# Designs tried in a protein design run: peptides against a protein of PDB entry 4AID. Part 54

Target 1, 242 residues: chain A of PDB entry 4AID
Amino acid sequence: FDIKRKTIEWGGKTLVLETGRIARQADGAVLATMGETVVLATAVFAKSQKPGQDFFPLTVNYQEKTFAAGKIPGGFFKREGRPSEKETLVSRLIDRPIRPLFVKGFKNEVQVVVTVLQHDLENDPDILGMVAASAALCLSGAPFMGPIGAARVGWVDGAYVLNPTLDEMKESKMDLVVAGTADAVMMVESEIQELSEEIVLGGVNFAHQQMQAVIDAIIDLAEHAAKEPFAFEPEDTDAIKA

## One batch from the design tools (peptide; aimed at target 1 F144)

Design b2_p26_5_s4 (made by RFdiffusion4, then SolubleMPNN; from b2_p26_5, 10 letters changed)
Fold by OpenDDE base, seed 3:
Structure b2_p26_5_s4 (fold): chain B 242 residues (1-242), chain A 26 residues (1-26)
Amino acid sequence: as target 1 above (242 residues)
Amino acid sequence: MLLRPPEELIKKWQEEVERKVRELAK
């Protein structure tokens, strides 16, 4: 197996990004681990556009496997078939920052699937899923202007906390999810309890600073494991080659 | 070879984020 792995320390936890062991039939595939939480992201794209395709057909599916459900808080035995409310929300959370990063005029079908394989009850698979999806797209050869990073920020005892545990989140006055590129924040989602604009803005900036290590880790992985870029001629050259 | 978003798109996202932060802090 030609396994490529990147390991970084991130918020006092070890983040591992791995490719080449699993899902090799996908265009990109990344196994991401933080603590004992494990996700698999796969990216697949069609090599041609369907006749009469008027919109960009991106589908993002986040799923928690039934075998992981015994370790997921509130994980009832999900009957095979319909996504839960959580899976639907996290699928949208992953979709939002990646959708604008596809080169304009690309209308080939793209499928991103994020599967939770294990949950440790401390590290949320949503942030890890965002990171893994970004990495899988960067490896795929799709015309994707990534990577994105992602981070959750808490506010505990008057300080910012990067990717708080589920127990730290009980004491947090903020649940701030941020996604962005190296250069810019693209997405902010938050639940806030009576915090100033200064604290919230400081949290966004803190998240963007802390996600740089993840972005750099994805870049390093892509330099060693990415497929050749798919030959696509954009209608508009809005994409600057780095 | 990584692609970069255009500067115009970056600026738009920054303005949208700043607006959203002001909305969340109420």
Scores: peptide ipSAE 0.395, ipTM 0.891, DockQ to the pose 0.877
OpenDDE base, seeds 1, 2, 4, 5: peptide ipSAE 0.382, 0.392, 0.394, 0.386; ipTM 0.888, 0.891, 0.891, 0.889

Design b2_p26_6 (made by RFdiffusion4)
Pose (drawn by RFdiffusion4):
Structure b2_p26_6 (pose): chain A 242 residues (1-242), chain P 26 residues (1-26)
Amino acid sequence: as target 1 above (242 residues)
Amino acid sequence: SEEEVEEAVEEHVEESIEAFFEKKEE
């Protein structure tokens, strides 16, 4: 039972989100394509709370398969091993904006895994990785507040540029990754060539405008394909506090 | 400066997050 939101031509690049064919045993699994870069994002959460668990345990593992680029690993063991700098950075890049959007009071194990299956030498899978992770979370049924969008905004020839490619990045004076909900910007990460607060803040806002088409697209797939929501009421400590 | 630009970005993000959770309290 196969389902896509393949629409969203997004910033001139085709973004497809598919579910129900791959990884049916995960709570949420989305194969996401943008251009010709492909990642599978899976989301599983435990249906129970571990005794005495006192914080919300969430793990995000982003991993690149070298076959995503037609190469065998250079390591002595010819197999991927410990995560690289890029994989741990991207893992925090997904975890940061998601961790706060789980319902306050929820402490079940949650694991989201995003694996890069194909890289098209143009579209960085890191942003795509964020979007696919958000899509799988919505579809899983876990207490995860609305979808997250994300984008990379560059600054080329005096204008904002959405999701610039790797070659476009050579000419950009700004590298800004933003992830947000429909209402709010949730995270920013950037490297900037001494641009003003105004322009930087402009790029953040441009990104938040430009990522709405993605949130819409996730909401659309969730409408067709999400699992039953996991019931979770927080404790009404309201009266005790007052 | 570079530090002021980072602070401005942080404040903007904090305000946005605060407004999001204030909306959810309604």

Design b2_p26_6_s1 (made by RFdiffusion4, then SolubleMPNN; from b2_p26_6, 14 letters changed)
Fold by OpenDDE base, seed 5:
Structure b2_p26_6_s1 (fold): chain B 242 residues (1-242), chain A 26 residues (1-26)
Amino acid sequence: as target 1 above (242 residues)
Amino acid sequence: SMEAVKEALKRYVEEQQKAFWEKLAA
C-alpha cells in the first residue's frame, strides 16, 4: 500500500492526515486524526455531466453513525435514517467554504462524505471534518481551487484559543469558525456574547493565520498523493460570467 | 450590535470570495 501521511503540531495537538489505506474506490480519501478524534473524508465526482444539468450538484454529508446515542455530545436523539441537527449543520459548515472554490461551469456530480470514526470528547469532529474534506478534494483531481483550512477560535480569559476543547468552550465567550484558502477567508460562522467588533475581527485574522499550517500540510500531502487533475474545459459562456 | 458584526463579517467574506476569483482571472 502506498500510504502517505502528514503530521503537524497544531494548537498543541497532533494533526495527522493519511491517504492510501482506506476508501481507495473514492477519487480522494483522507483519514484525519486530531487527538483521538478520527474522521474519514471521501470525495467522489462524476466524469461526465448529466444531460440538462443546470446547477452544480455538490452534496456534502457529515455523519456520526459509528457512535451509539449518548457518546457524542448532542448525538442522543439521532433518528435512524435522518441526519441529526448537528450533522445537518456541520454538513452545511463544510459545504459553504468549498462550494465557491469549484471552477465555474463544472456541473458534474460531486459527493463529499465525512464520517466520524472516533470521538475523544475533547476535539469536535467538525473542524477536523472540514480539513479532511478539503484534503480529500485536493487529492481527487476534481477542479477544486483549494485547499481550505479551518479553525475554531474561542475567547477565554481575555485571549484567543485555537480549537478549544469542548470543556474550554463552556468558558468561552466566542465560538468562531473560520475557513479559507491561503489568501482568502471563504466562510465565517460565529456565536458571540457581548464582544467588541475588534475582538471578533481579530479572531478571524487569528484563525486565518493559524490555519496556514493546515493548508501547507494538505498541499504537501497532495504533492505526493494527488491524482492527475480531471481534464475539464469550461465552456466560454460560463467563464465570462466571472 | 452583534447583528451588525455578523453582517459586517458576511460582507467581508463576500468581498474575500470575489477578490479570490478576480486574482485567479488576472
Scores: peptide ipSAE 0.545, ipTM 0.924, DockQ to the pose 0.643
OpenDDE base, seeds 1, 2, 3, 4: peptide ipSAE 0.524, 0.529, 0.525, 0.524; ipTM 0.920, 0.921, 0.920, 0.920

Design b2_p26_6_s2 (made by RFdiffusion4, then SolubleMPNN; from b2_p26_6, 12 letters changed)
Fold by OpenDDE base, seed 2:
Structure b2_p26_6_s2 (fold): chain B 242 residues (1-242), chain A 26 residues (1-26)
Amino acid sequence: as target 1 above (242 residues)
Amino acid sequence: SMESVRKALEEYVEEQRKAFWEKLEA
């Protein structure tokens, strides 16, 4: 097995990105670990466009598997075959920053699946899932202009906290999720309790700075493990206006 | 208001996305 691994310290926690052990049938597959939270991201894309495809068919599915040995929070109430509210929300959180990074005119089917394999009850799989999905896409050869990083920012005792634990989040006045490329913020989602605009904007900047290490880690992994880029030439959209 | 902050963040992200593509297409 040709296993490639990148390990970094991130927010006082070890982030591990691994490829080559699992899901080798995917175009890209990354096992990501932070603490004892573990996610598997897979990216698969079609090598041709379907006839009559008018939109970019990106599907992002985040799923928290209840393994017999591990009860994932909120997993108890999963009705068979329907995503939970959390799974739906996290799927959107992953979708939002990656969708705008595909080359214009690319209309091949893309499927990103993020599966929570383990949850430590401290590190939320959503941020890890965003990172893993980004990494899987970068490894896939899809015309994705990533990587993205992601970070959650809390505001606890008058300070920014990178990726607060679930317990620290109870004391946080801010739940700010940011995703972006090295140079650009691609998504912000925020739940804020009576904070100034200055603190919130500072939180976005803090997140974007802190995610650079993750972006660099994905780039390093991709340099060692990425597939050849899919040969895609966008249709000259200027030629259709003539 | 929290609504004004949300709106400012949405505008900021849209500007960032636009600038990203403008830089790549240049």
Scores: peptide ipSAE 0.622, ipTM 0.937, DockQ to the pose 0.714
OpenDDE base, seeds 1, 3, 4, 5: peptide ipSAE 0.605, 0.612, 0.614, 0.621; ipTM 0.934, 0.935, 0.936, 0.937

Design b2_p26_6_s3 (made by RFdiffusion4, then SolubleMPNN; from b2_p26_6, 13 letters changed)
Fold by OpenDDE base, seed 5:
Structure b2_p26_6_s3 (fold): chain B 242 residues (1-242), chain A 26 residues (1-26)
Amino acid sequence: as target 1 above (242 residues)
Amino acid sequence: SMKSVEEALKRYVEEQQEAFWEKLKA
């Protein structure tokens, strides 16, 4: 197999992005690892628009499989079928920054699936899932203007902490998730315990700076493993309403 | 207030998304 792999040190942890081994039937597929947490992201898109399609049909599904859920804190045996509250929230967390990055007028069906394969109880799969989804889309050939990076920022003992562990998060006064491109912040989600605006804005800037290494790693992976871009020309009417 | 910070962050992201697309049209 022509396996491409990028490895970086990120926040004192090893991040690995791998393609070419698993889910080769997808348009893009990335196996991402941080510590011993492992996720598989797949991106699939339709090569034509459905007749009468009036909206962009993007679906993002984050899934924690039962074999991984046995290690996830609060991961009870998920009944088959309905996503948990966590899976719903993380699916939205991944959707929010990627949806605005598709070329306007593109209304082909896009499906992103992020599957947690392993959890180490230290590294939350949500951030890793965001990174993996971004990488899978960049490899797919879909008209996606990524990559995005993502980071979680904590505030522990008067300092910013990049991607705090689940134990460090118990002491954190901030749970700040940021996603963005190289140049733009595309999403912020925050749970904050009475911190100043200055600390929170500083946290957004810190996250955006720290995710650049991830963005660069996705670009490097895509240069060697991306499919040819899907030939899509927006209709003039969709370009003018921009 | 935390609500004021959340509203400021929301506006900031909206402005960043708009600026991203304006830069690509140029």
Scores: peptide ipSAE 0.526, ipTM 0.916, DockQ to the pose 0.651
OpenDDE base, seeds 1, 2, 3, 4: peptide ipSAE 0.503, 0.522, 0.516, 0.509; ipTM 0.910, 0.914, 0.913, 0.911

Design b2_p26_6_s4 (made by RFdiffusion4, then SolubleMPNN; from b2_p26_6, 14 letters changed)
Fold by OpenDDE base, seed 2:
Structure b2_p26_6_s4 (fold): chain B 242 residues (1-242), chain A 26 residues (1-26)
Amino acid sequence: as target 1 above (242 residues)
Amino acid sequence: SRERVEKALREYVEKQQKAFWEKLKA
């Protein structure tokens, strides 16, 4: 197996991005680890458009496997065959920043699957899932204008905290999830308790600065492990309407 | 208010996404 790995220190935790060991049949596959939380992201895309396809058919599925359910908060209440509320929310959280980054006019089917394999009860797999999905897409050769980074920002004792633990989040006055490219913020999701607009906007800037190391790590991994870019030229007509 | 902050964040993201694509077309 040709295994490529990138390791960085990020917010006082080790982030590992690995490809080449698992899910080799996918266009892109990344095993991502932060602390002892582990996710597998896979990206698969069709090499042709379906006849009559008029929209971009991107599907993002975040899943917490039953074998990991005993370690995942609320995992015991998972209904087989239907996504939980958490799985639905995190699937949307991953979808929102990546969907705008596909080349306009690309209408081939794209499937991103993020599977939680392990949870350490400290590091939430949502942020890790966003990072892993971004990396898997960059490795796939799909016409994706990533990478994106992602970060969670807390506000604890009058300071920003990068990717606060589940316990630190209980004391946090802010749950701010940010995703973006090197140059652009693509998504913000926020739950805030009586914080000023200035503190929240400062949190977005903090997140965007802190995710640069992750973006650089994905780029470095892609330089060593990405497939050849899929040859896609958008028709000039769709580029003008955006 | 929470609603004001959420509105400001949405408007910020919309501007960022627009600027991203404008830069790629240039």
Scores: peptide ipSAE 0.463, ipTM 0.901, DockQ to the pose 0.718
OpenDDE base, seeds 1, 3, 4, 5: peptide ipSAE 0.432, 0.405, 0.443, 0.459; ipTM 0.892, 0.884, 0.896, 0.900

Design b2_p26_7 (made by RFdiffusion4)
Pose (drawn by RFdiffusion4):
Structure b2_p26_7 (pose): chain A 242 residues (1-242), chain P 26 residues (1-26)
Amino acid sequence: as target 1 above (242 residues)
Amino acid sequence: MTREEIEELAQEEAEKAVTAFLEKVA
């Protein structure tokens, strides 16, 4: 039972989100393509709380398979091993904006794994990885508040640029990743060539505008394919507090 | 890569990730 939201021509690149073919046993699994870079994002959460668990346990693993680029690993063991700098950075990049959007009071194990299956030498899978992770979370049925969008905004020839490619990045004076909900920007990360607070803030806002098409697309797939929501009421400590 | 190769590799990696999670919470 296969389903796509393949629409979203997004910033001149084709973004496809597919579910129901791959990884049917996960709570949420989305194969996401942008251009010709492909990642599988899976999301599983435990249907129970561990005794005495006192914080929300969430793990995000982002991993790149070297076959995603037609190469065998250079390591003595010719197999991927410990995560690189890029994999741990991207893992925090996904974790940061998601961790706060789970319902306050929820403490079940949640794991989201994103695996890079193909890299097209143009579209960084890191942003795509964020979008696919968000899509799988929505589909899983966990208490995850609305979808997240994300984008990279560059600054080339005096204009904002959405999801610039790797060659476009050589000419950019800004590298800003923003992830947000429909209402709010949730995270920023950047490296900037001494641009003003105004332009920087402008790029953040441009990104939040430009990522709406993605949130819409996730909401659209969730309407056709999401699992039944997991019932979770937080405790009404409201009367005790007053 | 072909589409079928991607689906096969994706499934293998998904099974590993789901199995590891289920073993952890068992």

Design b2_p26_7_s1 (made by RFdiffusion4, then SolubleMPNN; from b2_p26_7, 14 letters changed)
Fold by OpenDDE base, seed 2:
Structure b2_p26_7_s1 (fold): chain B 242 residues (1-242), chain A 26 residues (1-26)
Amino acid sequence: as target 1 above (242 residues)
Amino acid sequence: MSDEEIYREGQELADEAIEAFKKRVA
């Protein structure tokens, strides 16, 4: 086993990104831990495009499995193979920022699966899942122009809080999820209670600043563990305008 | 859960998801 691990302190919590122990048959796989919340992200992609493929076939599946469900708030023992509302929402939160970062013209099938393996009831696995998915894609060799970082920002006692706990969120006037690259904000999702636009914009900037440590951690992991880039040349769409 | 249990369950789930993918793209 060639196990690579990156550990950082992030928002007063230990974030661990590990690769090479499990799911080694994926193109990229990352076990991510924050507190006692644990997620596995796997990225796999087809090495050829299907004939007649006209759209980019990216599938992102966030899932909370039954062994973790005893610790997941609202995690019903899903005997039924249908996603919950939460799993559907989080799958979209992961999909939104990563989809536009694939090289234009790449139409090979890509599957990202994020599985919650453990939940500590303090750290929401959604942010951790976004980070893990980004890391798994960066390790995969897929033509993905990441990494992305992600952060949740709360507003508690007149201050920004990075990745507030589920208990801190009960007192928060803001639930702000931000995802971005080193250079740009890619996605904002927000629930706001009677806050000024200035505080909200400041929260976006705070999130983007705080996620840089995660982006740097993913880059450092990728430098030591990434596969060789998949040989993909985008069709020169500018040659059709000539 | 022990780390060993987390790793075992994670591996089993990854095996299922990856084999399902391979069958779809084949």
Scores: peptide ipSAE 0.627, ipTM 0.952, DockQ to the pose 0.854
OpenDDE base, seeds 1, 3, 4, 5: peptide ipSAE 0.619, 0.615, 0.618, 0.623; ipTM 0.950, 0.950, 0.950, 0.951

Design b2_p26_7_s2 (made by RFdiffusion4, then SolubleMPNN; from b2_p26_7, 13 letters changed)
Fold by OpenDDE base, seed 5:
Structure b2_p26_7_s2 (fold): chain B 242 residues (1-242), chain A 26 residues (1-26)
Amino acid sequence: as target 1 above (242 residues)
Amino acid sequence: MSEEEIYEEGQKLADEAISAFKERVA
């Protein structure tokens, strides 16, 4: 197997992005690890548009499988076949920042699946899943104008904390999830307790700065492992308005 | 799980998801 791996230190934790071992039949696939939390992201896309397709058919599915349930809080009671509330929420967290980054007019079906394979009870797989999904899309050859990075920011003891542990989050006055490109914030989701707007905005900026290392890591991985770009020419939508 | 078990289970899940996609888009 031609295995490519990128490793960085990120927020005092080792982030590993690996491709070429698992799911090689996908357009892009990344095994991402932070601590002992492990996720697999797969990206696949149709090579043609369906006749009469009028919307972009992107599906993002985050899932925490029962085999990992021994390490996933509440995982033992997951009914097969319906996403949990967490899985639904995280699927949306991944979808929101990536959807607008597809080339306008691309209406081929795209499926992103993020599967939690292991949970360490310290590192939440949602951020890792966002990063892995971004990386998998960048490797896929799909007309995706990523990468995105993602970060969680806490506010603990009067300071920003990058990707706080689940235990640190109990003491945090902020749960701020940010996703963005190198140039722009694409998504913010926040739960905040009695913090000023200034602290929150500072948290968004902190997240965006800290995710650059992840963006750079995805780019480096893609330079060595990306598939050839899918030949897609967007229809000149300006020509239709003339 | 061992690293090997993670890889095996991950591959299995990927096979299922990718096969289902290919069938849906065919």
Scores: peptide ipSAE 0.648, ipTM 0.957, DockQ to the pose 0.880
OpenDDE base, seeds 1, 2, 3, 4: peptide ipSAE 0.641, 0.644, 0.640, 0.619; ipTM 0.956, 0.957, 0.956, 0.951

Design b2_p26_7_s3 (made by RFdiffusion4, then SolubleMPNN; from b2_p26_7, 11 letters changed)
Fold by OpenDDE base, seed 5:
Structure b2_p26_7_s3 (fold): chain B 242 residues (1-242), chain A 26 residues (1-26)
Amino acid sequence: as target 1 above (242 residues)
Amino acid sequence: MSEEEIYKVGQEEADKAISAFKAKVA
């Protein structure tokens, strides 16, 4: 099997992006690891548009399954068939920054599934899931103008902390999740405890700067493992306005 | 989990998700 792996040091942790071992039947699939937290992102897309499709049918599903060996917090009582509040939230966190990056006029069905396979109870799989989803899309050949990077920023002891652990987050005055491209911030979600706007804006900038290493890692992985781009001609939007 | 268990479970989940997608777009 043609297994490609990219490893970087990111926020004092090893980030691993791997493709080609599992889920090879997807258009793109990435196994991402940070610490002992492991996620699988799969991207699949329809090769044709449905007749009469008028909107872009993107579905993003983040799921934290309780596997026998991993105590995923809150996983024990997941009724089969409904996402938890966390899964719903993280699915939206992944959806928001990627949705605008699809080529305009592309209305083929796209599904991104992020599955938490292991949780170390230190590294939240949400950021890792965003990164993995971005990477999987970049590998897929879908007309996606990524990659995105993502980062969580904390504010602990008067400093920014990249991807704080769950324990560091207990002392953090900020939970700031940022996603973006190399050039732009695409999404910000924040929970803030009595911090100045300056510190928050600085956190966004810090996140955007720190995610560049991830963006570069995804690009490097894609250069070696991406499928051929799906042949898609954008609808000539200039012709409809005449 | 062992690496082997992670891969097994990941593959099983991928199989479900991709099969469901294929059925939806068919």
Scores: peptide ipSAE 0.692, ipTM 0.964, DockQ to the pose 0.837
OpenDDE base, seeds 1, 2, 3, 4: peptide ipSAE 0.620, 0.659, 0.679, 0.648; ipTM 0.951, 0.959, 0.962, 0.957

Design b2_p26_7_s4 (made by RFdiffusion4, then SolubleMPNN; from b2_p26_7, 12 letters changed)
Fold by OpenDDE base, seed 2:
Structure b2_p26_7_s4 (fold): chain B 242 residues (1-242), chain A 26 residues (1-26)
Amino acid sequence: as target 1 above (242 residues)
Amino acid sequence: MSEEEIYERGEEEAKKAIEAFRKRVA
C-alpha cells in the first residue's frame, strides 16, 4: 500500500487524514480520525456524462453504521435501508458547501459516501465527515474547486470553543457550523440561544480562521496523493452569449 | 474496535457503495 498520512493539531485535538489503505477502488478515499471518532469518505465519479443530462447529478450520503451504533446517539433505532433524520441532515450539510465548487457544466454523476466507522461520544462525526469528503474529492481528480474546511463553534463561559465535545455543547449557547474555502465562507448553519449578532459574526470569522489549518492539511495531502485531474473542458458558456 | 476491524469494515462498506455506483453508471 502507498499510504499517505497528514496529522495536525486542531482545536487541541489530533486530526489525522489518511489515504491509500482503504477503498483504493474509489477515485478518492480518505480515512479521517479525531480522538476515537473515525470516518471514511469515498468519492467516485462517472467518466462520461449521460445523454440528455440537464442537471449536475451529485449524491452525498452520510451513514452511521450499526456496528458503531453502541456509541452513536440515536443509532439503536436505525432501520436498515432508510437514513435517520441525523443522517439526512448531515448529508445535506456536506452537500451544501461542495455542490457549488464543481466546475460549471460538469454533469457527470458524482457520489460521495461518508461512513462513520467509530464514534467516541466526544467528537461529532459531522465536521469530521465534511473534512473527509473535501479531502476525498481533492484526491479524486474530479473538477472540484476545493478544498473546503469546516468547523463547529460553541460559546462556553463567554468564549469561542472550536469543535466542542458533545458534553461541552450541553453548556454552549451556540451551535455554529461553518464551511468554506481558503477565501470564502460557503455555508453557515446556526442554533443560537440569546446571543448578540456581534458574537455570532465573530463566531463565523473564528470558524473560518480555524479551518485554514485543515484546508492546508488537505492541500498537503493532495500534493502527495491526488490523482491526475480528469480532463474536462467546461463548455464555453460565454460563447453562447456571443 | 481494533484498527484492523475498522479497516475491514471500512473496506467492506466502501466496496458495496462503489459497486452500486458502477452498476448505476454502466
Scores: peptide ipSAE 0.679, ipTM 0.963, DockQ to the pose 0.874
OpenDDE base, seeds 1, 3, 4, 5: peptide ipSAE 0.668, 0.675, 0.673, 0.673; ipTM 0.961, 0.962, 0.962, 0.962; seed 5 fails the geometry check

Design b2_p26_8 (made by RFdiffusion4)
Pose (drawn by RFdiffusion4):
Structure b2_p26_8 (pose): chain A 242 residues (1-242), chain P 26 residues (1-26)
Amino acid sequence: as target 1 above (242 residues)
Amino acid sequence: SETTLEVTVEVLPDGRVKLEGDHVLE
């Protein structure tokens, strides 16, 4: 039972989100394509709370398969091993904006895994990885507040540029990744060539505008394909506090 | 809608700026 939101031509690139064919046993699994870069994002959460668990345990693993680029690993063991700098960075990039959007009071294990299956030498899977992770979370039925969008905004020839490619990045004076909900920007990460607070802040806002088409697209797929929501009421400590 | 971000700013030896921030929650 296969389902796509393949629409969203997004910033001139085709973004497809598919579910129900791959990884049916995960709570949420989305194969996401942008251009010709492909990632599978899966989301599983435990249906129970571990005794005495006192914080919200969430793990995000982002991993690149070298076959995503037609190469065998250079390592002595010719197999992927410990995560690289890029994989741990991208893992925190997904975790940061998601961790706060789970319902306050929820402490079940949650694991989201994003695997890079194909890289098109143009579209960085890191942003795509964020979007696919958000899509799988919405579909899983966990207490995850609305979808997250994300984008990279560059600054080329005096204008904002959405999701610039790797070659466009050579000419950009800004590298800003923003992830947010429909209401709010949730995270920023950037490397900037001494641009003003105004322009930087402008790029953050441009990104938040430009990522709405993605949140819409996730909401659209969730409308067709999400699992039943997991019931979770927080404790009404409201009367005791007052 | 208004958004408030807590930011960390770092100036690198080559003059470039790294900026990181998170949403301030209530």

Design b2_p26_8_s1 (made by RFdiffusion4, then SolubleMPNN; from b2_p26_8, 17 letters changed)
Fold by OpenDDE base, seed 2:
Structure b2_p26_8_s1 (fold): chain B 242 residues (1-242), chain A 26 residues (1-26)
Amino acid sequence: as target 1 above (242 residues)
Amino acid sequence: MEVELALERERKEDGSILLRGELVLD
């Protein structure tokens, strides 16, 4: 087994990205750990386009499995076969920043699956799932122009907090999720209470700055463990307008 | 490539403000 691991300190917590142990049948697979929260991200893509495919068929599924449900708040109420509201929302949070980063004209089926394996009740698996999905795509060889980083920012006692715990979030006046590349913010989703726009914008900048360490960690992992890039020539859409 | 982050704001019934931004790639 060729196991590659990257470990960084991130917001006072240890982030671990591991590949090569689990789900080796996927194009990319990353086991990500923050605290005692553990997620598995897998990326699989078709090596050909379906005839008549007119849109990019990206599917992102975030799942909190029943074996982890004993430690996941509300996990016992998950009806088998339908995503919970949380799973639907987190699947969209992962989808939104990654979808634009695929090479234009790539219409092969792509499936990203993020599975929560363990939850520590402190670290929300959504941010970890975004990071893991980004890493899995970068390892896959798919024509994905990542990595993305992600961060949650709180506002507690008049300061920004990177990836606040679930308990710190009860005191936070901001729940700000940001995803982006090294160069750009790709997605923002925030719930704020009685905060100025200046504090929110400062939070976006703080998130983007803090996610650089994660982006660098994914790049370092990919340099050591990525598959050969899938040979894809983008459709020259400029040649059709002439 | 000018990346414009368009932020939409929605006020919830509880008084919280939901901000949603997406990168508009022009």
Scores: peptide ipSAE 0.138, ipTM 0.716, DockQ to the pose 0.744
OpenDDE base, seeds 1, 3, 4, 5: peptide ipSAE 0.107, 0.103, 0.111, 0.119; ipTM 0.703, 0.704, 0.707, 0.710

